# Peptides against a protein of PDB entry 4AID, part 151

Target 1, 242 residues: chain A of PDB entry 4AID
Amino acid sequence: FDIKRKTIEWGGKTLVLETGRIARQADGAVLATMGETVVLATAVFAKSQKPGQDFFPLTVNYQEKTFAAGKIPGGFFKREGRPSEKETLVSRLIDRPIRPLFVKGFKNEVQVVVTVLQHDLENDPDILGMVAASAALCLSGAPFMGPIGAARVGWVDGAYVLNPTLDEMKESKMDLVVAGTADAVMMVESEIQELSEEIVLGGVNFAHQQMQAVIDAIIDLAEHAAKEPFAFEPEDTDAIKA

## One batch from the design tools (peptide; made by RFdiffusion4, then SolubleMPNN)

Design b2_p23_5_s1 (from b2_p23_5, 7 letters changed)
Fold by OpenDDE base, seed 3:
Structure b2_p23_5_s1 (fold): chain B 242 residues (1-242), chain A 23 residues (1-23)
Amino acid sequence: as target 1 above (242 residues)
Amino acid sequence: MLPAIENPSFTEEDVEEAAAYIK
């Protein structure tokens, strides 16, 4: 197997992005690890549009499988076939920042699946899932104008904390999830306890700064492991206005 | 729900391989 790996220190934790071992039939596949939390992100896209396809058919599915239930809090209560509230929320968190980054006019089906394989009870797999999904898309050859990075920011003891542990989050006055490109913030989701707008905006900026290392890591991985870009020429929308 | 892509993003075998790699 041609295994490519990128490792960075990120928020005092080791982030590992690996490709080439698992799900090799996918367009892009990334095994991402932070602490002992492990996710597999897989990206697949159709090589043609369906006749009459009028919208971009992106599906993002974050899931915590029953096979990992012994390593996932509450995993035993998952009814097969229906996403949990957490799975639904995280699927949306991943979808929101990536959807606008596809080349305009691309209407081929795209499926991103993020599967939690292990949970360390400290590192929430949502941020890791966002990073892994971004990486998988960048490797896929799909016309995706990523990467995105993502970060969670806490406010603990009067300071910003990058990707606080689940225990640190209990003491945090902020749960701020940010996703963005190198140049722009694409998504903010926040739960805040009586903090000033200045602190929140500072948290967004902090997140965007801290995710640059992840963006750079995805780029480096993609330079070494990405598939050839899918030849997609957007139809000149200017020709239909004549 | 949009129909799944004919080629799934992962197979059960891929998940099992992944789970075996982490064990």
Scores: peptide ipSAE 0.017, ipTM 0.555, DockQ to the pose 0.241
Fold by OpenDDE base, seed 1:
Structure b2_p23_5_s1 (fold): chain B 242 residues (1-242), chain A 23 residues (1-23)
Amino acid sequence: as target 1 above (242 residues)
Amino acid sequence: MLPAIENPSFTEEDVEEAAAYIK
């Protein structure tokens, strides 16, 4: 196996991005670890467009498998065949920032699957899943203009906290999830308790600054492990329909 | 929800292998 690994310290935790061991049949596959939380992200894309395809067919599925349910909060209530509310929400959190970063006119099917394999009960798999999905897409050769980074920001005792633990979040007045590129914020989702707009905007800026180390780590991994870019030339007619 | 890609290049076996690796 040609295993590539990138390790960084991020928010006082070790983030590991690994590729080349598992899901090698995928266009991109990343095993991501933070603390003892572990996710597998896979990216697969069709090598041709379906006849008459008029929209970009991106599917993003975040899932916590039954074999991990004994290690995941609420896993006992998973009904086979329906995503939980969390799985639906996190799938949307991953989809929103990545969708606009595909090259305009690309209408081949793309599937991103993020599977939670382990949960440490401290580090939420959602942020890790966003990072892993970004990395898997960057490795895939798909015409994706990433990477994205992601971060959760809390507000505890009058300070910003990067990726607060589930216990720190109980004392947090903010649950702010931010995703972005090196240059831009792409998505903000927030639950806020009695905070000023200034504190929230400061939290977005803090998140964007803190995610740069993750973006750089994905770039470094991709430089050593990415597949050759898929040869895609958009038809001139699709460029004009902005 | 968009339909899944027909014949994904990865399988549930890849996920089970990953789960076995981290146990």
Scores: peptide ipSAE 0.027, ipTM 0.641, DockQ to the pose 0.271
Fold by OpenDDE base, seed 5:
Structure b2_p23_5_s1 (fold): chain B 242 residues (1-242), chain A 23 residues (1-23)
Amino acid sequence: as target 1 above (242 residues)
Amino acid sequence: MLPAIENPSFTEEDVEEAAAYIK
């Protein structure tokens, strides 16, 4: 096994990004751990475009396994079936920031799967899943202009809290999920209880600042473990200046 | 065994099953 690992301290928690042990048949695969929450992200892309493909066929699936569901708040024993509301929402949270970062004109099928393997009841798998999906794409060789980072920001006792625990979130006046690149915020999703626009904007900036350590960790992992970039030239040259 | 977790709540088989969703 050619196992590569990056470990950082992030928001007072250990974040581990690991590749090379699991899902080696994927183009990219990352086992991500924060506290005792564990996710597996896999990225697979087709090496050719389907005949008549006119749009970019990206599919993102976040899923929680039945063995993890016993620790997931409100989680029922999921039988094989329709995604839950949570799984659908988190799949969209991952999709939104990554979709615009693919090279324009790339219309090969891309599948990102994030599987929750363990939940510690403190660290939400959604943020970890976003980070893991970003890392898996960066390792895959797909024409993805990542990484993205992600962060959740709370507002507890008049302060910003990075990736609040599920218990701290009950006291939080803000649930702010941010995803972005090193240079830009790509996505904001927020639930806010009577906070000023200044506090919310400050939360976005705080999230973007705090996710840089994750972006740097993904870059470091990719430098050591990424596959050769897939040879793709966009037909239209206007896409190279982002 | 996942080295980052002292007491994983999942088996290696569970992880292999999770990885097999790559179609």
Scores: peptide ipSAE 0.017, ipTM 0.542, DockQ to the pose 0.077
Fold by OpenDDE base, seed 4:
Structure b2_p23_5_s1 (fold): chain B 242 residues (1-242), chain A 23 residues (1-23)
Amino acid sequence: as target 1 above (242 residues)
Amino acid sequence: MLPAIENPSFTEEDVEEAAAYIK
């Protein structure tokens, strides 16, 4: 197996991005680990557009598997055949920042699946899932203008905390999730308890700065393991409006 | 015409292999 691995220290935790071991039939596949939380992200894209396709058919599916449910808080309440509220929310959280980064006019079907394989009860799989999905897309050869990074920011004891543990989050006055490229913030979601706008904006900036190490790690992995870029020429019809 | 995505982006086998790797 041609296994490529990137390891960084990030927020006082080891982040590992691995490709080439599993899910090799996918266009891109990344096994991502932070602490003992583990996710598999896969990206697959159609090599042709469906006749009459008028919108970009991106599907993002975040799922926590039943075999990991003994380690995942609330994993026992999965009704077969419907995503949980968490799975639905995290799927949207991953979708939102990546959707705008596909090349305009690309209307081939894209499926991103993030599967939680293990949960350590400290590191939430959502941020790790965002990072893994970004990495899988960058490896896939899809016309994706990533990578994105992602970070959660807490506010604990009057300081910003990068990717707070589930226990630190109980003391946090902020749950701020940020995703972005190297150059731009693409998405912000926040739950805030009586904090100033200045602290919140500072949190967004902190997140964007801290995610650069992850973006660089994805780029380094992609330089060594990405597939050949899919030859996509947008039909000239949308280029005339630039 | 390159085929549409006929298969999910992962298989049950991929998940089992991954789960075995992390145990």
Scores: peptide ipSAE 0.024, ipTM 0.556, DockQ to the pose 0.321

Design b2_p23_5_s2 (from b2_p23_5, 8 letters changed)
Fold by OpenDDE base, seed 1:
Structure b2_p23_5_s2 (fold): chain B 242 residues (1-242), chain A 23 residues (1-23)
Amino acid sequence: as target 1 above (242 residues)
Amino acid sequence: LRPAIENPSFTEADVEEAAAYIA
């Protein structure tokens, strides 16, 4: 196995991005760890467009599988068929920032699957899942103009906290999730308790600054482990207007 | 949500293998 691993310290926690061990038949596959929370992200894309495909068929599926339930305290036996509210929400959190980063005109099917394998009860798998999905796409060879980074920002005792623990979040006046590229913020989701817009905007900037280390880590991993870029030429839509 | 790709190269078996490795 050609296993590649990148390890960084991020927000006082060890972030590990690994590829080459599991799901090697995927176009991209990343095992991501933060603390003792572990996720597997896989990216698969079709090598051709379906006839008559009019839209970009991206699907993102975040899952907390029942086999991880022994390592996910409080994971009630989710019946096999329907995503939970959390799974639906996190799937959207991953989808929103990545969707606009695909090359315009690319209409091949893309599937991103993020599976929670372990939860430490301190580190939420959502941020880790966003990072892992970004990394898997960058490794896949898909025409994806990432990476994205992601961060959660709390506001505890009058200060920003990067990726607060679940216990720190009980004291936080802010749950701010940000995703972006090196150059731009792509997505913001926030739940805020009695904070000024200035503090929230400062939190977005803080998140964007702090995610750069993750973006750099994904780039470094991709330089050593990415597949050859899929040869995609957008149909010159300007040639049809002549 | 229907999987977009019929017969994804990634299977549930890969997830089970990953889970077993972390166990």
Scores: peptide ipSAE 0.027, ipTM 0.661, DockQ to the pose 0.262
Fold by OpenDDE base, seed 4:
Structure b2_p23_5_s2 (fold): chain B 242 residues (1-242), chain A 23 residues (1-23)
Amino acid sequence: as target 1 above (242 residues)
Amino acid sequence: LRPAIENPSFTEADVEEAAAYIA
């Protein structure tokens, strides 16, 4: 197998992005590891539009499956056939920043699936899932204007913490999730306990700065492992006049 | 509605392979 791997140190943790081993039938597939938390992201897109397709049919599914039972906290309580509240929320966290980055007029079906395979009880798979989904899309050849990076920022003992552990989050006055491109913040989601706007804005900036290493890692992986770009010509009505 | 994408995003075999790789 032609396995490509990128490894970086990120927030005091080892982040690994791997492709070419698993889910090779997908357009893009990335096995991502941070600490001992592991996710598989897959991206698949249709090579044609459905007749009469009037909207961009992107679906994002974050899943913590039962096969990771004992490797994922609370995995036993999933009702068959419906996403948990967490799965629904994380699916939206991944969807929000990626949706606007597809080329205008592209209305082929796109499916992103993020499957949690292991959880170390320290590193939340949501941020890792966002990173992995971005990487899988960049490898797929889909007309996606990524990568995105993502980061969680905490506020612990009067300092910003990149991707706080679940234990550090108990002491954090901020749960700030940021996603963006190299140049722009695309999404902010925050829960804040009695912090100034200045600290929160500083947290967004901190997140955007810290995610650059991840963006660069995805670019490096894509340079070595991306598929040929899908030949997509938007209809003249949807062509962004350069 | 399951997307009618020709290629599955993942299979149970991919999941088993991934699980075995992490073990």
Scores: peptide ipSAE 0.027, ipTM 0.668, DockQ to the pose 0.290
Fold by OpenDDE base, seed 5:
Structure b2_p23_5_s2 (fold): chain B 242 residues (1-242), chain A 23 residues (1-23)
Amino acid sequence: as target 1 above (242 residues)
Amino acid sequence: LRPAIENPSFTEADVEEAAAYIA
């Protein structure tokens, strides 16, 4: 087994990105751990476009498996069929920042699946899932112009907190989720209680700065474990406007 | 109904392997 790992300290917690152990049949697969929360992200892409494919067919599925339900608070035995509200929301949180980063004209089917394997009751698997999905895509060889990083920012006792625990979040006046590249913020989601715009903008900046360590960790992992880039030539869409 | 592409990257066996890794 060619197992590659990257470990960093991030916000006072250990982040581990691992590839090569599980889901090796994927184009990219990353086991990500933060504290004792564990997710598996897998990326698969079709090697050809479907005939008549008019749009980019990206599907992102975040799921909490029933085997992890004993370790997930409020994890009712989710019946096999419909994503929960949380799963739907987190799937969108992952989709939004990654979708724009695919090479224009790429219309091969892409599927990203993030599965929660363990939840420590402190670290929300959404941020970890975003990081893992980014890493899996960077390893896959898909024409993805990542990595993205992600961070949650709280406002507790008049200070920014990186990836607050679920208990700290109860005291937080801000739930700010940011995703971005090294150079740009790609997505912001925020729930804010009576904070100034200045504090919120400062939180976005704080998140973007703090996620650089994650971006660098994904790059380092990809340098050692990425597949060869898929040979994709964008269709010359400019030729049809003449 | 687009067939949900069964992500071949995450089989029941992968779940079992992952569960065994975390146990």
Scores: peptide ipSAE 0.029, ipTM 0.658, DockQ to the pose 0.211
Fold by OpenDDE base, seed 3:
Structure b2_p23_5_s2 (fold): chain B 242 residues (1-242), chain A 23 residues (1-23)
Amino acid sequence: as target 1 above (242 residues)
Amino acid sequence: LRPAIENPSFTEADVEEAAAYIA
């Protein structure tokens, strides 16, 4: 196996991004770990556009499957059940910032799947899933103008907290999820308890600053592990020069 | 309803391998 791993300290936790061990048939696959929370993100894209495809067919699926240690139930892909509310929300959180970063005119099918493999009950897998999905796309060779970073920001005891634990979040007056590129904030979702706009805006800036280390880590991983870029020429060449 | 992933980005075997890695 050509295993490549990037490790950074991020918000007082070790973030690990690994590729090359698992899901090697995917265009991109990243095993991401923070604490004892582990997610697998996979990205696959079609090498051709379907005839008559008029929209960009991106599908993002976040899944919190309880794998009992050593037994993955047969029928892993047979969702007899609807996604949970959380799975639906997190799938959207991942979709929103990545969707606009695909090259204009790219209408090949893209599938991003994020599977929670382990949950430590401290580190929420949603942020980790966003990071992993970004990394998997950057490794895939798809015409994706990422990476994105992501961060959750809390407000605890009058300070910003990067990626608060689930227990710290109980004391937090803010649940602020931010995703962005190196240059821009792409998405903000917030639940706020009686905080000023100044504190919230400061939280967005804090998140964007803190996610740069993740963006840099994904870039470093991609420089070593990315597939060759898919040869895609958009019909409108003027849109790439802007 | 999001369409079922016709071609999953990973297989059950990949998930088994991943689960074995974290165990």
Scores: peptide ipSAE 0.030, ipTM 0.661, DockQ to the pose 0.221; fails the geometry check

Design b2_p23_5_s3 (from b2_p23_5, 6 letters changed)
Fold by OpenDDE base, seed 4:
Structure b2_p23_5_s3 (fold): chain B 242 residues (1-242), chain A 23 residues (1-23)
Amino acid sequence: as target 1 above (242 residues)
Amino acid sequence: MLPAIENPSFTEEDVEEAAKYIE
C-alpha cells in the first residue's frame, strides 16, 4: 500500500487526511479523522458521457453507518432506504460548494460518498465530511477546480470558536458553516441568535481564514497522491458562454 | 435517482476494513 498522510493542527485539534489504505478502487478516497470522529470520502467519475446527457450528473451522499450508530447522537435505526434529515442536509452542504467547481461542459457522472465510520460525540462529522469530500475529489483526477475548505464557527462568551464541540455549541449564539476555495467563499449556512450582521460577517471572514490551513493540507496531499488529471476537452460550444 | 456508476465508490468490505482500523 502506498499510504499518504497529511496531519495538521486545526482549531486546537489534530486533523488527519489519509489516502491509499482503503477504497482503492475509487478514483479518489480519503480517510479523515478529527479527534475520534472518522469519515471515509470516496469520489468516482465516469470516463465517458452518456449519450444525450444534457446536465452535469453529480450525486453527493452523506451516510451515517449503523455500526457507527452506537457512537452517533440520534442514530436511530433507519429503515435501509431513506436518508435521515441530517444525512439529507449534510449531503446538500457538501454538494452546494463543490458543484460550481467542476469544469464547464463536463457531463460525466460523478458520485461522492461520505461515510461516517466513527463519532466521538464532540466533533460533528459534517465539516470533516466536507473536507474529506474535497480531498477525495482533488485526488481523483476529475476536472474539479478545488480544493474547498470548510469550517464551522460558533460565538461563545463573546468570541469566535473554530469548529465548536457539540457541548460548546449548546452555549453558542451562532452556528455558521462556511465553505470556500482559497480565493472565494462558495457557501454560507447560518443559524444565529440575536447577533449583529457585523459579528456574522466577521464569522464568515474568520471561517475563510481558518480553512486555508485545510486547503493547503489538501493541496499538499494531492501533490503526493493525486491521480493523473482526466483528459477532458470541453466542446467549444460550452466554452463560449463564459 | 441517477443510475449508480458501474463501480461503487466503496464496498461493504472497504467499510469493514475502515471500521477495523478505527477499533
Scores: peptide ipSAE 0.021, ipTM 0.562, DockQ to the pose 0.265
Fold by OpenDDE base, seed 5:
Structure b2_p23_5_s3 (fold): chain B 242 residues (1-242), chain A 23 residues (1-23)
Amino acid sequence: as target 1 above (242 residues)
Amino acid sequence: MLPAIENPSFTEEDVEEAAKYIE
């Protein structure tokens, strides 16, 4: 196996991004670990466009499988077939920041699947899933203008906390999820209890600063492990005016 | 050698099983 791994310390936790061990049939596959929470992200894209395809067919599917259910809060016996509310929400959290980063005019099918393999009861798989999906896309050769980073920010005891534990989140006045590129914030999702706009904006900036280490880690992994870029040129009508 | 995560409470078998659901 040609296994490549990047490890960083991030918010006082070890983040590991690994490729080449599993899901080798995918265009990109990343096993991501933070603490003892583990997710597998896979990216697959069609090598041709369907006749008459008029929109970009991106599908993102976040899943918490039954084998992990004994370690996932409330994960008791998910019936195979319908995503939970959490799975639906997290799938959208991953979709929102990545969708606009595909090259305009690219209308090949893209499937991103994020599977929770383990949950440590401290680190939520959603942020890790966003990071893993970004990394898998960067490895895939798809015309994706990532990476994205992601971060959760809490407000505990009058301070910002990067990726608070599930226990710290119970005391947090803010649940702020941010995703972005090196240069831009792409998505903000927030639940806020009686905080000033200044604190919230400061939280977005804090998240964007803290995710740079993750972006850099994905770039470093991709420099070593990415597939050759898929040869795609948008039609002149779809050319982004530089 | 990057340190192997010494205690993956997740087995290679669990990973292979998870990978079958991606096909």
Scores: peptide ipSAE 0.021, ipTM 0.546, DockQ to the pose 0.068
Fold by OpenDDE base, seed 3:
Structure b2_p23_5_s3 (fold): chain B 242 residues (1-242), chain A 23 residues (1-23)
Amino acid sequence: as target 1 above (242 residues)
Amino acid sequence: MLPAIENPSFTEEDVEEAAKYIE
């Protein structure tokens, strides 16, 4: 196996992005670890467009399955077949920032699956899942104009906290999830308790600054492990306006 | 400073089960 690994210190935690060990049948696959929380992100894309496909068929599935139930908080036997509320929300958090970054006119089916393999009860898999999904897409050869980074920002004891633990989040006046490229914020989701707009905007900027290390880590991993880019030429949509 | 994570503590079975969602 040609295993590639990138390790960084991020917010006082070790982030590991690994590829080449598992899920090698995917176009991209990344095992991401932060603390003892572990996620597998996979990206698969169709090599042709379906006849009559009119929209971009991106599916993002975040899942905390029963096989990992002993390693996932509240590992109640999820009845097979319906995503939990959390799984639905996190799937959307991953979808929102990545969807706009696909090359315009690409309408091949894309499936991103993020599976929580382990949860340490400290590090939430959602941010890790966003990072892993971004990395898997960058490795896949799909016409994805990533990477994205992601960060959660808390406000604890009058300071910004990068990726607060679940226990620190109980004391946080802010739950701010930000995703973006190197150059732009793509998504903000926030729950805020009695904080000024200045603190919130400062939190977005803090998140965007702090995610650069993750973006750089994904780029470095992709430079060493990405598949050959899929040959996709956008149909010249300018020819229909003449 | 968390120790360097060299090996995730998930099982091979966890990996095999996760891989089924790619097929």
Scores: peptide ipSAE 0.018, ipTM 0.511, DockQ to the pose 0.084
Fold by OpenDDE base, seed 1:
Structure b2_p23_5_s3 (fold): chain B 242 residues (1-242), chain A 23 residues (1-23)
Amino acid sequence: as target 1 above (242 residues)
Amino acid sequence: MLPAIENPSFTEEDVEEAAKYIE
């Protein structure tokens, strides 16, 4: 097995991105670990466009499978077949920042699946899932202009906290999820308790600065492990109406 | 040493099963 691994220290925790062991049939596959939380992200894309396809058919599916149910809060009550509220929310959190980063005019089907394999009850799989999905897309050869990074920011005792634990979040006045590229913030989602706009904007900037190490780690992994880029030439949209 | 990779609480079979739902 040609297993490639990138390890960084991030927010006082070890982040690991691994490829080449699992899901080799996918275009990109990443096993991501932070603490004892583990996710598998896979990216698959069609090599041709469907006839008459008029929109970009991206599907993102975040799921917490029943085999991990003994280690995932609420896993025992997951009925087979319908996404939970959390699974629906996190699928959208992953979709929002990645969707605009595909090359304009690309309309081949893309499927991103993030599966939670383990949860440590400290590190939320959502941020890890966003990072893993970004990495899987960068490895896939799809015409994706990533990577994205992601971070959660808390506000505890008058300071920003990177990726607060579930216990630290009980004391946090902010749940701020940010995703972005090296150059730009792509998505902000926030729940805020009586904080100024200045503190929130400072939290966005803090998140964007802290995610650079993750972006660099994905780039380093991709330089060693990415598939050849899919040859996609956007149709000249300059065939304006004559 | 990453505890989750060295002593994964999921089996290789669990991961292969998770991967089959992606096919």
Scores: peptide ipSAE 0.018, ipTM 0.502, DockQ to the pose 0.065

